# Designs tried in a protein design run: peptides against a protein of PDB entry 4Z5W. Part 140

Target 1, 305 residues: chain A of PDB entry 4Z5W
Amino acid sequence: IPDVFLELNKLWYFSAQSNLFNGEMPRSLSNSRSISLLSLRNNTLSGQIYLNCSAMTNLTSLDLASNSFSGSIPSNLPNCLRLKTINFAKIKFIAQIPESFKNFQSLTSLSFSNSSIQNISSALEILQHCQNLKTLVLTLNFQKEELPSVPSLQFKNLKVLIIASCQLRGTVPQWLSNSPSLQLLDLSWNQLSGTIPPWLGSLNSLFYLDLSNNTFIGEIPHSLTSLQSLVSKENAVEEPSPDFPFFKKKNTNAGGLQYNQPSSFPPMIDLSYNSLNGSIWPEFGDLRQLHVLNLKNNNLSGNIP

## One batch from the design tools (peptide; made by RFdiffusion4, then SolubleMPNN)

Design b2_p21_5_s2 (from b2_p21_5, 11 letters changed)
Fold by OpenDDE base, seed 3:
Parts: C-alpha cells; structure tokens; sequence
Structure b2_p21_5_s2 (fold): chain B 305 residues (1-305), chain A 21 residues (1-21)
C-alpha cells in the first residue's frame, strides 16, 4: 500500500480487504486524522501494528484480521478515544492482552479469534474494566487453560461472548450471571465440566446458547425451557452490531456462513456432545422462537416429547 | 429439527477448515 494518505485529509473510510497487499501498514495511514473506518482484513500485511492514536482522533473501527502482523498487541490503542471495534482475528501475537486495555472505555467490540492469545484469567480481568464492551470473541486462544470462575468478574453490558475451541477446563462461570444483557453465549469445543447451571435460564435476552462438545454432566436444567427470548419475540432489542462479521461453519467442507449481526443467528440451544442425562423436558415445546435444539450425543433417556 | 453440526462462531472468511479433532 503506498504511503499517500497524508494528502487524503477527507478520507473517512478505507477498505482494502481481501487483496494481496504485503509489507507494512503505511505510516501516513497510521497517522490519518480523518479516517474513521479502517479495514485491511485478509491481506499479507506484516511487521508490527502501530497506530498514532494522538493523530487518529476519528478512528472508530479497525479491522486488521487475517494478516501476517507480528509482535505485541498495540498497548496504546486505548488512547484512540473513539475506537469502538477491533478485529484482530488470525493475527498471531503469541501474547497476553495489554494491561492498558483496562482503560479502553470506547471499546464495544473486540475479536482476537485465533490470535494466539494467552492467559485467559488476565484477559478477562483486564477486559471487565471495559464498561462499554458488548461483543467479545476469544475463540481459538488460551489452549488448555482454565476458564476462571471468579465471582468478582463482571461484564455488565456484555451481549455476545464467544470463547469456543480453546480446550478450556473448568465449569460454566457464575460471573456470567452478572451479564443480564447476554444474547449469545458460545463456549463450545472446550473441556468444560460439571452441570449446566440453572441461572442460564434467567438470562432473559439469551437466544443463542452453544455448550456443545464439552464434558457437561447431569440433567438439562429445566430453567432453559423458560428462556424469555425464546418464549416471546418482544424482548429482542436490536442493538448496534459490531463492524466485523461473525462466521459459522456448518461443516468442515462448507464455506463459513457470514452473519453481519448477532440477531441474524438462528435462535439455538446446542448441548450436543456432552454427557448429559435424564429426560428431554416437554416444556422445550414452549420455546416458540427456538429454531435449533441440538441434544445429540448425550446420555439422555425417556421419551422424546 | 435440522441437525446442523454447527462449528463455533467467529472464524474470519479465509479460515482453512480447522479440522477440529
């Protein structure tokens, strides 16, 4: 990418995604005063990520995902006072989240999916201070770590939490009960154990629950049959989606389905591939908004309602 | 009920199929 952005004093949006750009990010772009939306996703950009947050006063969205960037996570990003959305998916940092992210009050949506992030305890302890954080994606990090269950963790405004495919140990963390606005929870493809907690049914906005491919035991909590978002339509608050899309693969051979908004996900309960026992509750029939109920590969017994 | 084997969310477009083991 040429270093010509100094003269582009009216450049509000720059999208150069899905090209063959290589080398470093242009220094003039890292100093752009006008740019609000920057997407360089899916290129071969390299070097260290550097943004002059003192210059980039209009930066609201940053998508650098699927590049060959190296080095540390930019600790100065909290100084970008308008920066709301960050997509750093597939950037191999091999790092912890910077302590400076405690001050990241503008942050609303963060993805580090498959970014070789380490220390989930530190990551969650830091990110809980981001009071405006609504979407958090940490899939394919923290390999074989323990999901912290510390009750002091608090994500009050969290709507979307995705921490899948980490081989995480532990239980469904009780601190998630402090997230009453939670709409989407994906903890699939971990090594989570224990019982599915009944308080999940108290999350009145929760329309998408994926706990599949874990080691959960015991009965399905009856409270899941009372998930208010799945009983009635009235509680679907459309809130601003993150500027980065979500991707879901249906199978290994299919292209990922792109979902531009969390609300575009089919309402789902997936508890498949666990060690759950007992019966399927007939009251799952009351979940009139539910599109997908997946209970396969468990130890369930009795009649199918 | 369509039994769709849903892989986890949040893969960017060019994710090689992670054969999750």
Amino acid sequence: as target 1 above (305 residues)
Amino acid sequence: IPLVTHQPLSFPENYPPLVLP
Scores: peptide ipSAE 0.023, ipTM 0.635, DockQ to the pose 0.067
Fold by OpenDDE base, seed 1:
Structure b2_p21_5_s2 (fold): chain B 305 residues (1-305), chain A 21 residues (1-21)
Amino acid sequence: as target 1 above (305 residues)
Amino acid sequence: IPLVTHQPLSFPENYPPLVLP
């Protein structure tokens, strides 16, 4: 990418995604006063990520995902006072979340999916201080760590939490009961154990639940049949989507499906590939908005309602 | 070993995802 962004003093939106760009991010781009939306995702860009937050006063969205950047997570990003959305997926940091992110009050959406992030306890302890954080994606990190169950963790405004494919140990964390606005929870492809907690059914906005491919035991909580977002249409809160898409692969060998908004996901309960026992509750028939109920590969018994 | 039939929510690799309409 040429170093000409000083001359482009009116440039508000720059998208150069899905090209063959290599080398470092231009220094003039890292100092742009005009840019609000920056997307360089899916290139071969390299070097250290650096942004001059004192210059980049209009920066609201940053997508650097799927590049060959190296080094540390930029600890100065909280100084970008308008920065709401960050996509750092598939950047191999081999790092912890910076302590400075405790001060990241502008942050609404964050992804570190497959970014070699370490120390989930520290990450969640830091990110709970982000009062405006609504979307958090931490998939493919924290390999074989324990998911912290510390009841003091509090994500009051959290709507989307995805921490899948981490081989995480532990139980479904009780601190999630402090997130009453939670709409989407994916904890699939971990080593989570214990029972599915009944308080999940009290999350009145929860329309997408994926707990598949874990080691959960016991009965399906009857309270899941009372999820208000799946009973009635009235709770479809149109919220501002993160400026980055989500992807779900239907098969290991298939291309991922792109979802531009969390609301574009079909309403789903996936509890498949666990060790759940007992019956399928007939009251799942009350979930009139539910599109997908996946209970396969468990130890369930009795009648199918 | 359960058959891995689907992947969790993630961000794409270098593959242009099938955009759902």
Scores: peptide ipSAE 0.033, ipTM 0.666, DockQ to the pose 0.043
Fold by OpenDDE base, seed 2:
Structure b2_p21_5_s2 (fold): chain B 305 residues (1-305), chain A 21 residues (1-21)
Amino acid sequence: as target 1 above (305 residues)
Amino acid sequence: IPLVTHQPLSFPENYPPLVLP
């Protein structure tokens, strides 16, 4: 990418995603006073990520995902006082989240999906201080770590939590009950154990639950048949989505389906590939908004309702 | 080996970069 952004003093939006750009990010771009939305996703950009937050006073969204950047996560990002959305998916940092992120009050949406992030306990302890954090994606990190169950963890404004394919140990953490606005939870493809907690059915905004491919035991909580967002349409609050897309692959050989908004996901309960027992509750028939119920590959018995 | 047929949400684009023609 040429180093000409100093001349582009009116540039508000720059999207150069899905190109063949290589080398480092231009220094003039890292110092742009006008830019609000920056997307360089799906290129071959390299080196360290550096942003002059003192210059980049209009920056609201940053998408650098699927690049060859290296080194530490930039600790100065909280100084970008308007920065709301960060997509750092598929950047191989091999790092922990910086302690400075405790001060990241502008942050609303964060993705580190497949970014070689380490220490989930430190990451969650830091990110709970982000009072405006609504979307958190940590998929394909923290390999074989334990998902912390510390009751002091509080994500009061959290709407989307995705921590899938981490081989995480532990149980469904009690601190998630402190997130009453949670709409989407994906903890699939881990080594989570114990029972599915009944308090999940008290999350009145939860319309998408994926606990598939874990080691959960016991019965399906009857409280899941009372998920208010799946009974009636009245609770579908359209909220501002993150500026980064979500991807779900249905087949290993297929391209991922892109979803631009969490609300574009079909209402779903996926408990497949566990060790759940007991019956299927007939009251799943009351979930009139439910599109997908997946209970396959469990130890369930009795009649299909 | 359970066929890992269902990937979770927010897998990064495994699309090859669009080779501009």
Scores: peptide ipSAE 0.038, ipTM 0.648, DockQ to the pose 0.035
Fold by OpenDDE base, seed 5:
Structure b2_p21_5_s2 (fold): chain B 305 residues (1-305), chain A 21 residues (1-21)
Amino acid sequence: as target 1 above (305 residues)
Amino acid sequence: IPLVTHQPLSFPENYPPLVLP
């Protein structure tokens, strides 16, 4: 990418995604006062990520995903006072989240999916201080770590949490009960154990639950039949989606389906591929907004309602 | 039983690297 962005003093939106750009990010781009939206996703960019936050006063969205960047996560990003959305998916940092992210009050949406992030305990302890954080994607990190269950963790404004395919140990963390605005939870493809906690049914905005491919035991909590978002339409607060898409692969060999908004996901409960027992509650019939109930590959018994 | 590996929502874009032909 040429170093010409000083001349482009009116450039508000720069999208150069899905090209073959290589080398470092231009210094003039890292100092742009005009840019609000920056997407360089799916290129071969390299070097360290550096942004002059004192210059980049209009930066609201940063997508650098699927590049060959190296080094540390930029600790100065919290100084970008308008920066709301960050997509760092598929950047191999081999790092922990910087302590400076405790001060990241502008942050609303963060993805580190498949970014070789380490220490989930430190990551969650830091990110809980981001009071405006609504979307958090941490899939394919923290390999074989333990999902912390510390009740003091608080994500009050969290709407979307995705921590899948980490081989995480532990249980469904009780601190998620402190997230009453949670709409989408994906903890699939881990090594989570214990029972599915009844307090999940108190998450009145939860319309998408994926706990599939874990080691959960016991009965399906009856409280899931009373999920208000799945009983009635009235509580679907269409919140602004993150500027980065979500991807759901239906099959290993299929291209990922891109979903631009969390609201575009079908209302779903997926508890498949666990060790759950007991009956299917007839009261699942009360979930009139539910599109997908996936209970396959469990030890369930009794009558199908 | 084909493990329908329901890949989690946040599989980062497996855009195949644009292998230039």
Scores: peptide ipSAE 0.026, ipTM 0.621, DockQ to the pose 0.038

Design b2_p21_5_s3 (from b2_p21_5, 10 letters changed)
Fold by OpenDDE base, seed 4:
Structure b2_p21_5_s3 (fold): chain B 305 residues (1-305), chain A 21 residues (1-21)
Amino acid sequence: as target 1 above (305 residues)
Amino acid sequence: IPLITYQPLSFPEFYPPLVLP
């Protein structure tokens, strides 16, 4: 990418996604005062990520995903006072979340999916201080770590939590009950154990629940049949989505389905590939908004309602 | 209930790529 952005004083949006750009991010781009939306996703850009936050006063969204950047996560990003959305998916940092992110009050949406992030305990402890954080994607990190169950963790404004495919140990953490606005929870493809907690059914905005491919035991909580977002349409508050889409890959070989908004996900309960027992509650029939109920590959018995 | 058994999404690769409205 040429170093010409110093002359582009009116450039509000720059998207160069899905090209063959290589080398470092241009210094003039890292110092742009005009850019609000920056997407360089799916290139071969390399080097360390550096942004001059004192210059980039209009930066609201940053997508650097699927690049060959290296080094630490830029600790100065909280100084970008308007920066709301960060997509760092598929950047191999081999790092922890910087302590400076405790001060990241502008942050609303963060993805580190498949970014070689380490220490989930530290990451969650830091990110809980981001009072405006609504979307958190941490899939394909934290290899074989334990999902913290510390009751003091609080994500008060969290709407989307995705921590799939981490081989995480532990249980469904009680601190998630402190997130009453949670709409989408994906903890699939981990090594989570214990019972599915009944308090999940108290999350009145929860329309998408994926707990599939874990080691959960016991009965399906009857409280899941009363998820208010799945009973009535009136509870489906469309709130501002992250500037980054979501991909859901059906098969290892399939292209990911792109979802531009969390609300674009089909209303779903997936509890498949666990060790759940007991019956399927007939009251799942009350979930008139539910599109997908997946209970396969469990130890369930009785009649299918 | 029509149990629409979605095949397990083998890897929820949540890759957020920016889509401009």
Scores: peptide ipSAE 0.029, ipTM 0.617, DockQ to the pose 0.035; fails the geometry check
Fold by OpenDDE base, seed 2:
Structure b2_p21_5_s3 (fold): chain B 305 residues (1-305), chain A 21 residues (1-21)
Amino acid sequence: as target 1 above (305 residues)
Amino acid sequence: IPLITYQPLSFPEFYPPLVLP
C-alpha cells in the first residue's frame, strides 16, 4: 500500500479488503485524522500493528483480520477514544490481552478469533471492565485452558459471546447469568462438562444457543422450553451489529457461511454431540420461533415429540 | 418437530469471505 494518506485529508472510509497487499501498514494511514472506518482484512500485511491514537481521533472501526501481522497486541488502542469495533481475527499474536484494555470504554465489539491469544482468565478479567462491550468473539484461542467460573465476572451489556473450538475445560460459567441481555451464546467444540444449567432458560433475549460437541451430562433443562425470544417474536431487540461478519462453517472442507448481523443467525438450540440423557420435552413445541433444534448424538431416550 | 440435523461444525471462525471467483 503506498504511503500517500497524508494527502487524503477527507478520507472517511477506506476499504482495501481481499487484495494482495503486502509489507507494513503505511505510516500515513496510522496517522490519519480523517479516517473513521478502516478495513484491510484478508491481505498479506506484516510487521507490528501501530496506530497513533492521538492523531486518529475519528477512528471508529478497525478491521485488520486475516493478515500476517506479528508481535504484541497494541496496548495504546484504548487511547483511540471513538474506537468501537475491532476485528483482529486470524492475526497470530501469541499474546495475552493488554491490561490497558480495562480502560477501553468506547469498545463495543471485539474479535480475536484464531489469533493465538493466551490466558482466558486474564482476558475475561480485563474485558469485564469494558462497560459498552456487546460482542465478544474469542474462538480458536486458549487451547486446553479452563473456562473460569468466577462469580464476580460481570458482562452487563453482553449480547453476543462466542468462545468455540478452544478445547476449554470446566462448566457453563455462572457469571453468564449476570448478562440478561445475551442473545447469542456459542461454546461449541470444547471439553466443557457437568450439566446444562437451568438459569440459561431465564435469558429472555437468548435466541441462539450452541453447546454442541462438548461432554455435557444429565437431562436437558426444562427451562429451555420457556425461552421468551423463541416463544414470541415481540422481543427481537434489533441491536447495532459489529462492523465485522460472523462465519459458521458447516464442514471442514466447505466455505464458511457469512452472517453480517447476529440477527441473521437462525433461531437455534444445538445440544448435539454430548452425553445428555432423559427425554425430549414436548414443550419444545411451544418454541414457535425456533428454526433449528439439534439433539443428535446424545444418550436421549423415550418418544420424539 | 422437524429435527433438522444441521451438522453445525460451528467453527465461528472469522474466515475471510470466500471471494467466490
Scores: peptide ipSAE 0.022, ipTM 0.572, DockQ to the pose 0.045
Fold by OpenDDE base, seed 1:
Structure b2_p21_5_s3 (fold): chain B 305 residues (1-305), chain A 21 residues (1-21)
Amino acid sequence: as target 1 above (305 residues)
Amino acid sequence: IPLITYQPLSFPEFYPPLVLP
């Protein structure tokens, strides 16, 4: 990418995604006073990520995902006082979340999917201080770590939490009950154990639940049949609109489907590939908004309603 | 109830987004 952005003093939006750009991010771009939306996703950009937050006073969205950047996560990003959305998916950092992110009050949406992030306990302890954080994607990190169950963790405004494919140990954490606005929870493809907690059914905004491919035991909690968002449309909560897409694979060998908004997800309960026992509750029939119920590959018994 | 199987969210982009027209 040419280093010409000093001349582009009115540039508000720059998207150069899905090209063949290589080399470093232009220094003039990292000093742009006018830019609000920056997307360089899906290129071969390299080097250290650096943004001059004192210059980039209008920066609201940053998408650098699927690049060959290296080094540390930029610890100065909280100084970008208008920065709301960050997509750092598929950047190999091999790092922890910076302690400075405790001060990241502008942050609303964060993705580190497949970014070699380490120390989930520290990451969640830091990110809980981001009071405006609504969307958090941490998929394909923290390999074989334990999902912290510390009750003091509080994500009060969290709407979307995705921590899939981490081989995480532990249980469904009680601190998620402190997130009453949670709409989407994906903890699939981990090594989570114990029972599915009944308090999940108290999350009145939860329309998408994926706990598939874990080691959960016991009965399906009856409280899941009373998920208010799946009973009626009346509680249409404002959906989080991160500036980064979500991806879902149908099969291991299939291309990912892109979803630009969480609204594009079908209302779903997926508890498949666990060790759940007992019956399927007939009251799942009351979930009139539910599009997908997946209970396959469990130890369930009794009648199918 | 249609039993539809879906894999987890947020697999990394391996392919350019199919821009749905």
Scores: peptide ipSAE 0.027, ipTM 0.627, DockQ to the pose 0.040; fails the geometry check
Fold by OpenDDE base, seed 3:
Structure b2_p21_5_s3 (fold): chain B 305 residues (1-305), chain A 21 residues (1-21)
Amino acid sequence: as target 1 above (305 residues)
Amino acid sequence: IPLITYQPLSFPEFYPPLVLP
């Protein structure tokens, strides 16, 4: 990418995604006062990520995903006072979340999916201070770590939490009960154990629950049959989506389906591939908004309602 | 094996977790 952005005083949007750009990010782009949305996703860009946040006063969205960047996560990003959305998916940092992210009050949506992030305890302890954080994607990180259950963790405004395929140990954390606006929870493909907690049914905005491919035991909590978002449409909170799409793959070899908004996901309960026992509650029939109920590969018994 | 896929949307069986590319 040529280093010509200093003269582009009116450039508010730059998208060069899905090209063959290599080398470092241009210094003139890292100093752009006019850029609001920057996407360089799916290139071969390398070196360290550096943004001059004192210059980049209009930066609201940053998508650098699927690049060959190296080094540390830029600790100065919280100084980008308007930066709301960050997509760092598939950047192999081999790092922890910077402590400076405690001050990241503009942050609304963050993805580190498959970014070799380490120390989930520190990551969650830091990110809980991001008062405007609504979307958090941490899939394919924290390999074999323990999902912290510390009751003091608080994500008050969290709507989307995706921490899948981490081989995480532990239980469904009680601190998620402090997230009453939670709409989407994906903790699939971990080593989570214990029972599915009944308080999940109190999350009135929760329309997508994926706990599949874990080691959960006991009965399906009856409170899941009363998930208000799945009973009636009246509680559909329209919120601004993150500027980055979500992807759900059908299989390891297929391209992922792209979802531009969390609301584009089917209303779903997936509890498949666990060790759940007991009956299927007939009251799942009351979940008129539910599109997918997946209970396969459990120890369930009795009649199918 | 109750896969109650309430069709309307033939959501393909999404086995892998949600990721951002």
Scores: peptide ipSAE 0.022, ipTM 0.604, DockQ to the pose 0.058; fails the geometry check

Design b2_p21_5_s4 (from b2_p21_5, 10 letters changed)
Fold by OpenDDE base, seed 4:
Structure b2_p21_5_s4 (fold): chain B 305 residues (1-305), chain A 21 residues (1-21)
Amino acid sequence: as target 1 above (305 residues)
Amino acid sequence: IPPVTFQPLSFPENYPPLVLP
């Protein structure tokens, strides 16, 4: 990418995603006063990520995902006072979340999916201080770590939590009950155990639940038949979506489904590939907004209602 | 079954994303 952005003093949006750009990010771009949206996703950009947050006063969205960047996560990003959305998916940091992210009050949406992030306990302890954090994607990190159950963890404004395919141990953490605005929860493809907690059914905005491919035991909590967002449409809070798309891959050989917003996901309960027992509750019929109920590959018994 | 995961484009677009309408 050429170093010409100093002359582009009115540049608000720069998208150069899905190209063949290599080398470092231009210094003039890292110092742009005008840029609000920066997307360089899916290139071969390299070097350390550096942004002059004192200059980049209009930066609201940063998408650097699927690049060959190296080094540490930029600890100065919280100084970008308008920065709301960060997509760092598929950047191999081999790092922990910087302690400075405790001060990241502008942050609303964060993805580190498949970014070689370590120490989930520290990551969640830091990110809980981000009072405006609504979307958190941490899929394909924290390999074989334990999902912390520390009751003091609090994500008050969390809407979307995706921590899939981490081989995480532990249980569904009680601190998620402190997130009453949660709309989407994906904890699939872990090694989570215990029972599915009844308080999940109290999350009145929860329309998408994926707990598939874990080691959950016991009955399906009857409270899931009372998920208010799946009973009626009235509670669909349309909130501003992150500036990055979500991808659901159903098969290794299938194309990923792109979803531009969390609301584009079909209303779903997926509890498949666990060790759940007991009956299927007839009251799942009350979930009139539910598009997908997946209970396959469990130890369920009785009649199908 | 391969991992069904939601990721912002952490899989290479080896397949064009099926945009569901």
Scores: peptide ipSAE 0.023, ipTM 0.618, DockQ to the pose 0.054; fails the geometry check
Fold by OpenDDE base, seed 2:
Structure b2_p21_5_s4 (fold): chain B 305 residues (1-305), chain A 21 residues (1-21)
Amino acid sequence: as target 1 above (305 residues)
Amino acid sequence: IPPVTFQPLSFPENYPPLVLP
């Protein structure tokens, strides 16, 4: 990418995603006073990520995902006082989240999916201080770590939590009950154990639950038949989505399905590939908004309602 | 047959970079 952004003093939006750009990010771009939305996703950019937050006073969204950047996560990003959305998916940092992110009050949406992030306990302890954090994506990190169950963890404004394919150990964490606005939870493809907690059915905004491919035991909580967002449409609050897309693959050989908004996901309960027992509750028939109920590959018995 | 592994949400684009022809 040429180093000409100093001349582009009115540039508000720059999208150069899905190109063949290589080398480092231009220094003039890292110092742009006008830019609000920056997307360089799906290129071959390299080196360290550096942003002059003192210059980049209009920066609201940053998408650098699917690049060859290296080194540490930039600790100065909280100084970008308007920065709301960060997509660092598929950047191989091999790092922990910086302690400075405790001060990241502008942050609303964060993705580190497949970014070789380490220490989930430190990551969650830091990110709970981000009072405006609504979307958190940590898929394909923290390999074989334990999902912390510390009751003091509080994500009061969290709407989307995705921590899938981490081989995480532990149980469904009690601190998620402190997130009453949670709409989407994906903890699939881990090594989570214990029972599915009944308090999940008290999350009145939860319309998408994926606990598939774990080691959960016991019965399906009857409280899941009372998920208010799946009974009635009245609770579908359209909220501002993150500026980064979500991807779901249905097959290893298929391209990922792109979803631009959490609301574009079908209302779903996926508990497949566990060790759940007991019956299927007939009251799943009351979930009139439910599009997908997946209970396959469990130890369930009795009649299919 | 290994079960068709549904990949979880937020797998980053495994699209190869568009090789411009």
Scores: peptide ipSAE 0.083, ipTM 0.673, DockQ to the pose 0.036
Fold by OpenDDE base, seed 3:
Structure b2_p21_5_s4 (fold): chain B 305 residues (1-305), chain A 21 residues (1-21)
Amino acid sequence: as target 1 above (305 residues)
Amino acid sequence: IPPVTFQPLSFPENYPPLVLP
C-alpha cells in the first residue's frame, strides 16, 4: 500500500480487504486524522501494528484480521478515544492482552479469534473494566487453560461472548449470571465439566446457546425451557452490531457461513456431544422462537416429547 | 483470487476444529 494518505485529509473510510497487499501498513495511514473506518482484513500485511492514536482522532473501527502482523498487541489503542470495534482475528501475537485495555472505555466489540492470545484469567480481568464492551470473541486462544470462575468478574453490558475451541477446563462460570443482556453464548469445543447451571435460564435475552463438545454431566436444567427470548419475540432489542462479521463453519469442507450481526444467528440451544443424562423436557415445546435444538451424542433417555 | 480466510466463531460439529483454510 503506498504511503499517500497524508494528502487524503477527507478520507473517512478505507476498505482494502481481501487483496494481496503485503509489507507494512503505511505510516501516513497510521497517522490519518480523517479516517473513521479502516479495514485491511485478509491481506498479507506484516510487521508490527502501530497506530498514532493522538493523530487518529476519528478512528472508530479497525479491522486488521487475517494478516501476517507480528509483535505485541498495540498497548496504546485505548488512547484512540473513539475506537469502538477491533478485529484482530488470525493475527498470531503470542501475547497477553495489554493491561492498558483496562482504560479502553470506547471499546464495544473485540475479536482476537485465533490470535494466539495467552492467559484467559488476565484477559477477562482486564476486559471487565471496558464498560462499553458488548461483543467479545476469544475463540482459538488460551489452549488448555482454565476458564476462571471468579465471582468478582463482571461484564454488565456483554451481549455476545464467544470463547470456543480453546480446550478450556473448568465449569460454566457463575460471573456470567452478572451479564443480564447476554444474547449469544458460545463455549463450544472446550473441556468444560460439571453441570449446566440453572441460572442460564434467567438470561432473558439469551437466544443462542452453544455448549456443545464439552464434558458436561447431569440433567439439562429445566430453566432452559423458560428462556424468555425463545418463548416470545417481544424482547429482541436490536442493538448496533460490530463492524466485523461472524463466521461459523458447519463442516471442515464447507465455506464458513457469514453472519453480519448477532441477530442473524438462528435461535439455538446446542448441548450436543456432552455426557448429559435424564429426559428431554416436554416444555422445550414452549420455546416457539427456537429454530435449532441439538441434543445429540449425550446419555439422554426416556421418550422424545 | 486471494485466499479467503474466515474468522470462525464456533467450529463444525466434526472434529478436528483447527482446519482453518
Scores: peptide ipSAE 0.037, ipTM 0.614, DockQ to the pose 0.109
Fold by OpenDDE base, seed 1:
Structure b2_p21_5_s4 (fold): chain B 305 residues (1-305), chain A 21 residues (1-21)
Amino acid sequence: as target 1 above (305 residues)
Amino acid sequence: IPPVTFQPLSFPENYPPLVLP
């Protein structure tokens, strides 16, 4: 990418995603006063990520995902006072979340999917201070760590939490009960154990639940049949989507499906590939908005309602 | 070991992504 962004003093939106760009991010781009939306996703860009937040006063969205950047997570990003959305997916940092992110009050959406992030306890302790954080994606990090169950953790405005494929140990954390606005929860492909907690059914906005491919035991909580977002249409809050897409694969060998908005996900309960026992509750028939109920590969018994 | 039939949300971008309509 040429270093000509000083001359482009009216440039508000720059998208150069899914190209063959290599080398470092231009220094003039890191100092742009005009840019609000920056996407360089899916290139071969390299070097250290640096942004001059004192210059980049209009920056609201940053997508650098799927690049060959190296080094540390930029600790100065909280100084970008308008920065709402960050996509750092598939950047190999081999790092912890910076302590400075406690001050990141503008942050609404964050993805570190497959970014070699370490120390989930520290990450969640830091990110709980982001009062405007609505979307958090931490998939493919924290390998074989324990998911912290500390009841003092609070994500009051959290709408989307995805921490999948981490081989995480522990139980479904009680601190999630402090997130009454939660719409999407994916904790699939971990080593989570214990029972599925009944308080999950009190999350009135929860329309997508994936707990598949874990080691959960016991009965399916009857309270899941009372999820209000799946009973009635009235709770479909059209919230602003993060400026980054979500990806789901149906097969390891298939291309990923891109979803531009969390609302584009089918309403789903996936509890498949666990050790759940007992019956399927007939009251799952009350979930009139549910598109996918996946209970396969458990120890369930009795009648199918 | 459960068969790897579905992968979780926010898997890394595969080029080209299948855009759902």
Scores: peptide ipSAE 0.035, ipTM 0.638, DockQ to the pose 0.043

